# Ledger of designs, part 68: peptides against a protein of PDB entry 5B16

Target 1, 136 residues: chain A of PDB entry 5B16
Amino acid sequence: TPSRINHNERLEFLGDAVVEFLTSVHLYYLFPSLEEGGLATYRTAIVQNQHLAMLAKKLELDRFMLYAHGPDLCRESDLRHAMANCFEALIGAVYLEGSLEEAKQLFGRLLFNDPDLREVWLNYPLHPLQLQEPNT
Target 2, 136 residues: chain A of PDB entry 5B16 as posed
Amino acid sequence: TPSRINHNERLEFLGDAVVEFLTSVHLYYLFPSLEEGGLATYRTAIVQNQHLAMLAKKLELDRFMLYAHGPDLCRESDLRHAMANCFQALIGAVYLEGSLEEAKQLFGRLLFNDPDLREVWLNYPLHPLQLQEPNT

## One batch from the design tools (peptide; made by RFdiffusion4, then SolubleMPNN)

Design b2_p19_4_s1 (from b2_p19_4 with H2N A7R I13L E19K)
Fold by OpenDDE base, seed 2:
Structure b2_p19_4_s1 (fold): chain B 136 residues (1-136), chain A 19 residues (1-19)
Amino acid sequence: as target 1 above (136 residues)
Amino acid sequence: SNEEALRELEERLRELAEK
């Protein structure tokens, strides 16, 4: 049986792929005429540690991280990296224990504070994920 | 930068929201 640390790392591995996939799919269908370079630019911005850490902060994961791992997270960059990993693990867990749709909804809600932008991101245009969700 | 790209993305999404 894997240790809790190993389990978290495995969840991070899965979550990284889910975040990357969801981001790619949404960008691809939202902007059908945008060239690959533009799509890649937005994806990079969305999935990099600094941004994911910001999303993690919205869930107050920083408080959790400091409580559980405070002595090891003395530097801002260390905390940011840890929060990004924790966020990936969370998304991985949501996908694993729930569904891709639930991961999509959570991720979308955190990406934008503006409900109008959330609506566009999640629902326009109609994505294949909304038609057929992969089984877990 | 990350911030610039995210702002641009939000602007483009806003344009879609207004349609």
Scores: peptide ipSAE 0.652, ipTM 0.945, DockQ to the pose 0.916
Fold by OpenDDE base, seed 4:
Structure b2_p19_4_s1 (fold): chain B 136 residues (1-136), chain A 19 residues (1-19)
Amino acid sequence: as target 1 above (136 residues)
Amino acid sequence: SNEEALRELEERLRELAEK
């Protein structure tokens, strides 16, 4: 069986794709007249490690990381990177054990503190109902 | 910058919210 670290890395791999997908879909439907370059700019800003680390901080993953891995995280940049990876793994786990909808809701709740912005983000669009999920 | 992009995004979402 894979080590816990290997398992987390696999979840991170999956979560990265989920975050990218959700971000892309929402931006696509929210801004139907925005060209690809503009969409890509917003996506990059949302999914980059710096931003994901900020989202992770809302879940107090920084405290978790310092408790569990403090001696290994001597640099601020290392901590941010680790937090972003941990956030991706969390999203991956939510998708894997739950659903894309649950991942969408969690991600949306964290993206915006303003409930009005959150509502707009989450309601654009309705995700396809017939999407297939992994069997495992 | 990425921070500017995020601020711009929020502004655009706010405009949508006000429709």
Scores: peptide ipSAE 0.654, ipTM 0.945, DockQ to the pose 0.839
Fold by OpenDDE base, seed 1:
Structure b2_p19_4_s1 (fold): chain B 136 residues (1-136), chain A 19 residues (1-19)
Amino acid sequence: as target 1 above (136 residues)
Amino acid sequence: SNEEALRELEERLRELAEK
């Protein structure tokens, strides 16, 4: 329905910001000596549609998308874009219905299959105030 | 490229993991 589509697009909007924020915060503290250009390069790579689509595939969103929207996703590029958008919407929903911490954990678990890298990403010291959940 | 950046990122994270 149009209502569901609109809601999904709103979640995508929110999720895009959450992914961008989490990525930025983690990169900032992980690499205190890295210049802005380097930080931006890694952020761009992480949040690029191609990469987010790969993360979405880990959740089998590709099968879901083909089942639900197959006729509209004839091109690989269209499928990739749709998967990335769906992934953003999912992160947005996790943040909205859960917490920023839950979104952080889910995103981090998907970013790296290697548990050592995952641990560094998720548990590297961040500013204490940034680790607190919003009270609103 | 994005792929190169991701590989480099993983390498840098690995270095942090080994400290």
Scores: peptide ipSAE 0.653, ipTM 0.945, DockQ to the pose 0.888
Fold by OpenDDE base, seed 3:
Structure b2_p19_4_s1 (fold): chain B 136 residues (1-136), chain A 19 residues (1-19)
Amino acid sequence: as target 1 above (136 residues)
Amino acid sequence: SNEEALRELEERLRELAEK
């Protein structure tokens, strides 16, 4: 049986893929005329540690991390990295225990504070096969 | 920069929202 730390690292691994996938799919359909380079630029900006840490802060994961790992997070860059990892683990857990749709909803809600932007991101027409969710 | 990209993305989404 893996340790709790090992379990979190595994969830992070899964969450990283989910975040990457959701970001890619939404960008692909939101901007059908945008070239690959432009899509990649937006994806990179969305999934980088700095941005994911900002999303994590909306869930107050910074307080959690400082409580649990304060001595190891003296540097801002260390905290940012840890928060991004924790966020990925959370998304991984939501996907694993819930569904891709639930992960999509949570991620989309956090990406934008503006409800109008959330609506566009979450409700823009996507591929019909996305309605067929895998067994999780 | 990544920050510029995020701002640009939000602007583009805003344009879509207003349609």
Scores: peptide ipSAE 0.654, ipTM 0.945, DockQ to the pose 0.897

Design b2_p19_4_s2 (from b2_p19_4, 7 letters changed)
Fold by OpenDDE base, seed 5:
Structure b2_p19_4_s2 (fold): chain B 136 residues (1-136), chain A 19 residues (1-19)
Amino acid sequence: as target 1 above (136 residues)
Amino acid sequence: SDDEALAELEELLKQLAEK
């Protein structure tokens, strides 16, 4: 069996792809007139470590990180990087053990505090993921 | 910057929410 570290890194690898994919799909369908450069700019902003770390903080992963690895995370940048990685691993785990839909919902809920913006992001227009999501 | 991009994104989403 792989080590716990390797397993977590594998989940991070998967989660990174899921976050990238979901972000890309939503931006693509929400903004059909936006050029590729704009899509890429917004995607980059959403998936950057600093932003993912902020999302992770909403889940109190900062407290978890400090509890588990405090001595190794004395710098804010180190903590931010660790939180981003942990967030990716979490999304990967949600996708793996649940579904892409569950990952989408979790990610969307965290992206925006405004419920109206959440609704637009998740459901306007109707995304193909909502229609063709496999049962996993 | 990332913050500016995110702010722009929210503005775009607000516009969609108003429709």
Scores: peptide ipSAE 0.575, ipTM 0.927, DockQ to the pose 0.907
Fold by OpenDDE base, seed 2:
Structure b2_p19_4_s2 (fold): chain B 136 residues (1-136), chain A 19 residues (1-19)
Amino acid sequence: as target 1 above (136 residues)
Amino acid sequence: SDDEALAELEELLKQLAEK
């Protein structure tokens, strides 16, 4: 329904901000000596639609998208864009109905397949997100 | 490129992981 479509778009809007915020915060605290240009470069790479689509694929959202919107996704580029948006909506929903911490954890788990890198991303160094209540 | 940037990022994180 149109209302559901609008709701998803709103979730995408929220999720986009959450993803960018989380990325920015982590980069900022992980690399205190990195210049703004470097921070921006890495943030851009992380939040680009192509990358988010790759993360979405780890959740098998591609299968979901093809099931739900297959006729509208004839090209892979269209699928990637849709998957990125869907991923943003998912993060937005997790934040909205859960917490920023839950969004952080989900995002971090997907960003890196290497458990060691994942742990560094999520846990080092200590930053404000780790000081928040679990449900905030 | 995004791939290059991501690779560099992972390298930086790897360095942190080793400390």
Scores: peptide ipSAE 0.578, ipTM 0.927, DockQ to the pose 0.892
Fold by OpenDDE base, seed 1:
Structure b2_p19_4_s2 (fold): chain B 136 residues (1-136), chain A 19 residues (1-19)
Amino acid sequence: as target 1 above (136 residues)
Amino acid sequence: SDDEALAELEELLKQLAEK
């Protein structure tokens, strides 16, 4: 089996794709009249390291990073990058061990603190993933 | 900027939430 480091990097690879896919799908269906440039702009904003690091902080990954790799992450930018990567790995793991729906739910819960915005993001209009994975 | 884009996104979602 791969080393822990290799496995984490593979999960990060997968999670990166999942995050981008989920973001793309949601934006595409939520905003049918939005041009590609706008869709791309919002996607970029959502999936950038700075934003993913903020989402990671909600999961207290900063505490984990400091515990495990504190001396190696003395710069704030290094910590943010590591947190973003770890977040991607977590999403990858959720997708791998659970389902795309579970990854969608977790990601959506973290994206918005406002429950109304969260509800719209996840459920309005009817999301194709809900049709594809009704039992999850 | 990313912050501006996120703010715009939330505004768009708010509009949808009101429907």
Scores: peptide ipSAE 0.571, ipTM 0.925, DockQ to the pose 0.887
Fold by OpenDDE base, seed 4:
Order: C-alpha cells, then structure tokens, then sequence
Structure b2_p19_4_s2 (fold): chain B 136 residues (1-136), chain A 19 residues (1-19)
C-alpha cells in the first residue's frame, strides 16, 4: 500500500543516516591517524548497498524480500538494492523504537563474524552523545 | 575495490584487537 511504502521510505531515510553516522563515528575513533580519504573509503565500503545486502542476508531478509516482492526482484542487483533498503529501514526502526545504542549493537554484531573484531568495533569508540539520548 | 577496502579494514581491526 502507498502508506506502507511511504513508511518504509521514511525509515530508510532515517536508517541511512544512522548507519552512516555510526560508521563514521566508529572509524573516526578507531583510526585517529587515518586521513579523511581513508576514512571515506572505508565508510563507503561499509555502507554501500552491496555490503548492506550482505548484512541483510545474515538476517534472512532475502527470503523475506523474495516472499514479499518476488516478481519485482528477478535480478540479483534488484534484490541486492532492495535488501540494502530494507536493512536501512530496519536500522531506522530499531533507532526509532529503541535507541542509537541498540542500532549500534545490531549493526556492529552483523558487521563482523569474528568476535574479537566485533569487540573492538563495538567497544573501542566513544559515543558521548549516546549518554544524552532521551528515552524513546 | 570495496572488497579490498573491507579486507584492509579487518586487518586494521585485527591489529587493534591484538593490542
């Protein structure tokens, strides 16, 4: 329905910003000596549709998308793009209904399968503004 | 490439994890 589409698009909009923000903050604090170009390169790699789609597969969003939109997702690229958008919407929803911290945890857990890398990613950066975030 | 960038990132994180 148009209302559902609108809601999803709005969540995607929010989620896109959250993913980019979290990625930027983590990279910034993890690599204080890395130049802007490098930071931007890694951010792009993390937040690109192809990568987000890979993260979405870990949540079996591909099965969901094929169930809900199968006829429109005949191409792999179409599915990938849709999965990335759906992932953004999910992160947006988690932020909206939960918190930035919850979005951070979900995103970070999916980014790395290696628990050591996950630990570094999730816990090394400082998120001082999260301490000031009002409860939703 | 983006895949190469991700691999580099993981290597950097691995170095941090080992500290």
Amino acid sequence: as target 1 above (136 residues)
Amino acid sequence: SDDEALAELEELLKQLAEK
Scores: peptide ipSAE 0.582, ipTM 0.928, DockQ to the pose 0.855

Design b2_p19_4_s3 (from b2_p19_4, 8 letters changed)
Fold by OpenDDE base, seed 4:
Structure b2_p19_4_s3 (fold): chain B 136 residues (1-136), chain A 19 residues (1-19)
Amino acid sequence: as target 1 above (136 residues)
Amino acid sequence: SDEEVLAELRERLAALAAQ
């Protein structure tokens, strides 16, 4: 229904911002000596539809998408884009109904299968110069 | 490629994890 679509699009809008924010914050703290261009390069790769779709597959959203929208997703690129959007909507919903921390945890769990990498990502050490920032 | 960038990111995180 139009109402459902509108709601999903709004959640997607919110989720896009949350994913972008979380990615930016983590990269910023993890790599204090990396220039903006390098940070942006990593962020772009993380938030690309291709990557978000892969994260969505871990939640079996592909099954959902094909069930609900199969006739409209005849191209691989269309499915990927739709899955990425759905993933953003999910993150948006988690943030909205839960918290930023919950969204962070979910996103981090999906980003890295390796528990050691996941731990570093989720619990990054603060650089001494960053510690001096009261509003960080 | 994005895949190569992500691979590099994982390697850098691994280095941090090893500290």
Scores: peptide ipSAE 0.669, ipTM 0.949, DockQ to the pose 0.906
Fold by OpenDDE base, seed 1:
Structure b2_p19_4_s3 (fold): chain B 136 residues (1-136), chain A 19 residues (1-19)
Amino acid sequence: as target 1 above (136 residues)
Amino acid sequence: SDEEVLAELRERLAALAAQ
């Protein structure tokens, strides 16, 4: 049985893929005429550690990290990287224990504070369950 | 910068929201 640390690293691995996937698919459908380079530029900005750390801060993961690992996270850059990894692990866990839809909703809520922007983002794409059972 | 890219993304989403 993997240690708790190993499990977190595995969740980070999964979460990284989920974040990349959700970001890619939403950008793809939102901007059908945007070239690959433009899509990649938006994706890179969204999934950078600095940005993911900002999203993590909205969940107060910084307080968690300082509580659990304070002495070895004294530098802001170290904290940001740790927070980004923790955020990936969280998304991975939400996907693993919940669903892709739940991960999508959580990620979208954190990505945009503006509700209008959030709704536009979340409308793309429709989850397979939404395609089969459209929200009414 | 990443922040500028994200700002551009928000502007484009806002344009879509206005339609």
Scores: peptide ipSAE 0.672, ipTM 0.949, DockQ to the pose 0.830
Fold by OpenDDE base, seed 2:
Structure b2_p19_4_s3 (fold): chain B 136 residues (1-136), chain A 19 residues (1-19)
Amino acid sequence: as target 1 above (136 residues)
Amino acid sequence: SDEEVLAELRERLAALAAQ
């Protein structure tokens, strides 16, 4: 429905901000001596559509997108872009319906397959909510 | 490339993990 499409776009808008914010915060604290240009370079690589689409693929959103919107996604580039947007909408929804912490955890789990890297990313610095719910 | 940037990031995180 038009309403659902509009809502999804709004979630994408929110999710885009959440993804960028989380990325920025983590990079900022992880690398306190890194100059702005370096931080921006990492952020760009993390949040660009191609990378987000790759993260989306881990959730099998490609299959979902092809099922739901196949006729509109004949080109790989179109699919990739749509997947990235869908991923943003998902993060937006998680933030909206859950919390920033939940969005952070989901995003972090997808960003790094290596558990050691994931732990560094997620736990430096420790977020107050992590202190409250250490088992997340 | 983005892949190279991400690889560098992972290496830096690995270094942090090793501390």
Scores: peptide ipSAE 0.665, ipTM 0.948, DockQ to the pose 0.862
Fold by OpenDDE base, seed 5:
Structure b2_p19_4_s3 (fold): chain B 136 residues (1-136), chain A 19 residues (1-19)
Amino acid sequence: as target 1 above (136 residues)
Amino acid sequence: SDEEVLAELRERLAALAAQ
């Protein structure tokens, strides 16, 4: 039986993939004429530790992190990295215990404070095949 | 920078929202 730490690391592994996937899918549909390099640029900016740490701060994970691991996170870069990992683990947990849709909603809500931007991000135009098969 | 990229993304989304 894995320890709580091992479990968290496994969730991080899963969450990393979920965040990457969701980001990729949304960008792909939102910008159908954007070349791969442009898509990758946006994705990189969204999923980098610095940004994910900012999203984690919205959930006050910094308070949790400092409470649980304060002495080990004395460097700002270490804290950001840990915050990003914790955020990914959280998304992984939401996906695992809930659904991809729930992970999508949570991630989208955190990505944009502006509700109009959030709406566009979450409700991008679907491919014709998705219109026929919405669960694809 | 990442901040600039994200700002551009927000601008593009805003443009889409305005349609």
Scores: peptide ipSAE 0.662, ipTM 0.948, DockQ to the pose 0.889

Design b2_p19_4_s4 (from b2_p19_4, 9 letters changed)
Fold by OpenDDE base, seed 1:
Structure b2_p19_4_s4 (fold): chain B 136 residues (1-136), chain A 19 residues (1-19)
Amino acid sequence: as target 1 above (136 residues)
Amino acid sequence: SAEEALERLRREIAELAAQ
């Protein structure tokens, strides 16, 4: 079996894909008139390390990281990067041990503090034209 | 409304993109 570090890196790899996939799908359905460039811009904003680190802070991962790796995280940028990676690993673990739906719910809950925005993000109705498209 | 919430959601994402 892989070491703890290797395991975390593997989970991070998986979580990165899950976060990007979920973000892409939701943006695609929420903004049916937005061109690819705009979708990509919004996706980048959501999944960038700085933002994921903010989400990680909501889970108090900063306290965990400082406790476990404080000496190596003297710079704010280093801590932010580590927190983002840890957040991705967490999402990867939730997907792996649970489901994509559970990962979706957790991610959506953290993305917005406003319950109304959470509801729109997670449950916005499909666009009428999108409903007519085949699943390809 | 859902439409108003969507617009607010878009604005929050746009603010992230502006960083």
Scores: peptide ipSAE 0.648, ipTM 0.946, DockQ to the pose 0.096
Fold by OpenDDE base, seed 2:
Structure b2_p19_4_s4 (fold): chain B 136 residues (1-136), chain A 19 residues (1-19)
Amino acid sequence: as target 1 above (136 residues)
Amino acid sequence: SAEEALERLRREIAELAAQ
């Protein structure tokens, strides 16, 4: 229904912001010596449609998308874009109905297959500069 | 170690950026 579509788009809007925010925060703390340009580059890489679609695939959202919207997703690029949007909507929904913490945990689990990397991402260590100037 | 894991993490992100 149109209402469901509008609701999903609103969730995408929210989820986009959440993904952007979480990515920014984690990068900021993980790489205290990385300049803004580098941070921006990494953020772009993480939140780009192609990557988010890959994360969505881990949840088998591709099967869902093909089931629900198969006729409209004949091209791989279209599917990828839709998958990314769907992923954002999912994160938005998790944030909305759950919490930012739950969104963070889900996002982190999907970002890295290696549990050691997940741990570092989710529980970022403090670096010497951060210890010296914790407010910067 | 956590530091080693961080480096691997950075590398994976860098690989994404290189695509």
Scores: peptide ipSAE 0.645, ipTM 0.945, DockQ to the pose 0.096
Fold by OpenDDE base, seed 5:
Structure b2_p19_4_s4 (fold): chain B 136 residues (1-136), chain A 19 residues (1-19)
Amino acid sequence: as target 1 above (136 residues)
Amino acid sequence: SAEEALERLRREIAELAAQ
């Protein structure tokens, strides 16, 4: 049986892919005339550690991380990196134990505080491959 | 910067929301 650490890292691996996939799909449909470079710029901004850490803070993962690993997270950059990884693991877990739809909803809710922006983001069509995802 | 890109994104989405 894998260690808890290995399990968490595996979830992070999965979550990273889910976050990037969801981001890519939504951007692709939202901006049909935007060139790849522009899409990539938005994607990078959304999925980079600094931004994911901000999303993680909305879930009070900073509090959790400091509680569990405070001595190892003295630098702000270390905390940010850890929070981003933890956020990815969380998304991975939501996808694994729930569904891609649930991951999408959670991610979208955190991405935008403005409900109008959130609804625009969430209501665009998703990639057909979503229908081929394995049952979780 | 990431923040600037996100602000541009929000503006673009806001324009879509206004339609």
Scores: peptide ipSAE 0.491, ipTM 0.910, DockQ to the pose 0.875
Fold by OpenDDE base, seed 4:
Structure b2_p19_4_s4 (fold): chain B 136 residues (1-136), chain A 19 residues (1-19)
Amino acid sequence: as target 1 above (136 residues)
Amino acid sequence: SAEEALERLRREIAELAAQ
């Protein structure tokens, strides 16, 4: 396997863990009354390939992937999967070359188009707001 | 408000999970 492919796969591995971790932490604080099963469900929704591909599209990774790997990505499902993997590799690279904070910021900016929601997502723990939860 | 934004955020994530 070419070195660049190995590097990308390794970054993907790292990025997968980073995205998983960040998502878990944010969900934990933003949903203080939600049981583990619900947290897991929400995490899956956020980090699954379908959603990550949508985030990747905001960075125009779809155009990049079609440019670089067009013949192999003719099917929408193939493109989506590749985009998700590429997104993970990107997050992994940001973490590796930058910091967890930078990865968090990038991920948050892409998760929500509304800057107010971005701010809420990123500002954990939200202790004052969590006091409004009836079941916590 | 921040509280309203939080509720919107929670709703959006819930809707995402409902897909």
Scores: peptide ipSAE 0.646, ipTM 0.942, DockQ to the pose 0.116

Design b2_p19_5_s1
Fold by OpenDDE base, seed 2:
Structure b2_p19_5_s1 (fold): chain B 136 residues (1-136), chain A 19 residues (1-19)
Amino acid sequence: as target 1 above (136 residues)
Amino acid sequence: MDEILEELKKEIEKLYKER
């Protein structure tokens, strides 16, 4: 329905910002001596559709997308883009209905299969605003 | 996958080993 589509697009909008923010914050603290260009390069790699689609696959969103929108997703590129958008919408929903911390944990868990890398990613200091208001 | 992502993971791995 148009209402559902609109809602998903709005969640995607929000989720995109959350993913960008979390990625930026973690990279910023992980690499205090890395110049802006390097940080931006890593961020771009993390948030690109191909990567987000891969993360979405870990949640079996591909099965969901094919079930719900199969006729419109005959091309791999279309599926990848749709999965990335769906992933953003999911993160947006987790943030909206849960918290930024929950979004952070979910995103971090999916980013790295290696638990050691995940630990490093998640345990670096958060932005002071997140520490002051962990639920937003 | 993206070579940049692999490089990122290697850099994070270095951070882990330095802890």
Scores: peptide ipSAE 0.645, ipTM 0.942, DockQ to the pose 0.789
Fold by OpenDDE base, seed 5:
Structure b2_p19_5_s1 (fold): chain B 136 residues (1-136), chain A 19 residues (1-19)
Amino acid sequence: as target 1 above (136 residues)
Amino acid sequence: MDEILEELKKEIEKLYKER
């Protein structure tokens, strides 16, 4: 059986893919005329560790990280990296134990504080996601 | 990052207004 560490790393691996996928799909549909380079630029900005760490902070994962790993996270950069990884693991877990839709909703809620922007992001036509979960 | 994200938000805002 995998260790807890291995489990978290596996969840992080999965979550990384989910975050990238969701981001890619939403950008693809939101900006049908945007070239690949532009899409990639937005995706990079969204999924980079620094941004994911900020999203993690919205979930107060920083408190958890400092409590559990304080001595190892004395530097801000180390904390950011750890928080980003933790965020990915969380998304991975949500997808694994819940659904892609749940992951999408959580991610979208965190991406935008503005409810109008959030609505556009979440409710834009997403054919691939509908195929993944036809019963949701 | 922040500048790109802000640009993204502005673009999404345009989409919202166009609805």
Scores: peptide ipSAE 0.643, ipTM 0.942, DockQ to the pose 0.899
Fold by OpenDDE base, seed 1:
Structure b2_p19_5_s1 (fold): chain B 136 residues (1-136), chain A 19 residues (1-19)
Amino acid sequence: as target 1 above (136 residues)
Amino acid sequence: MDEILEELKKEIEKLYKER
């Protein structure tokens, strides 16, 4: 229905911001000596449609997309774009219905298959107060 | 762009080893 489509677009809008925010914050604190250009380069790589589509594939969203929108997704590039948008909408929904922390955890789990990398990404301090209270 | 992601992973790996 048109209402559902509008809702998905709104969720995508929100999810885009959440993904950008989480990515930016984590990069900022992980790499305190990296210049803005380097941070932006990493962020771009993380949030590009191709990468987000890969993350979406881990959730098997491609199967759902083909079922619902198969006729519109004949080209690989179209499918990739749709999957990226769907992923953003999903993150937006998780944030909206859950919390930023839940979105962070989901996103981080998908970003890295390596548990060591995941640990660093998810547990690195994201605020100065977290550095001041390492035991909490 | 894939090379950039790999570089990122390598840098994070260094952070892990330094902890």
Scores: peptide ipSAE 0.647, ipTM 0.943, DockQ to the pose 0.916
Fold by OpenDDE base, seed 4:
Structure b2_p19_5_s1 (fold): chain B 136 residues (1-136), chain A 19 residues (1-19)
Amino acid sequence: as target 1 above (136 residues)
Amino acid sequence: MDEILEELKKEIEKLYKER
């Protein structure tokens, strides 16, 4: 049986991929006329550690981090990095034990506080060309 | 980061209004 630390690192690995995938897919469909560079710019902003740490704060993961790892997280940068990793592990766990849909819903709820923006993000209208070729 | 995220939110808001 792997250690708890090893398990969390594996979940983080999985969660990193899930977060990047979900972000990429939603951006791709939301902005059919946006070039790769623009899509990549938005993706980077969404998935960077600083933003993921902010999302983690919405779940109050910082309270858990300080409780469990306070002495190891004396630097603010270390705390942010740990929170981002913990967020990835959480998404990984939701995907693993639940589904991609559940991970999508959780991630979407955290990305946008505005319910209207959240609705657009989660239920994007498909462009006519995308409707014709959904798997391209 | 903040500026890019705000730009994204504005673009999504436009999509919402056009719906």
Scores: peptide ipSAE 0.641, ipTM 0.941, DockQ to the pose 0.921

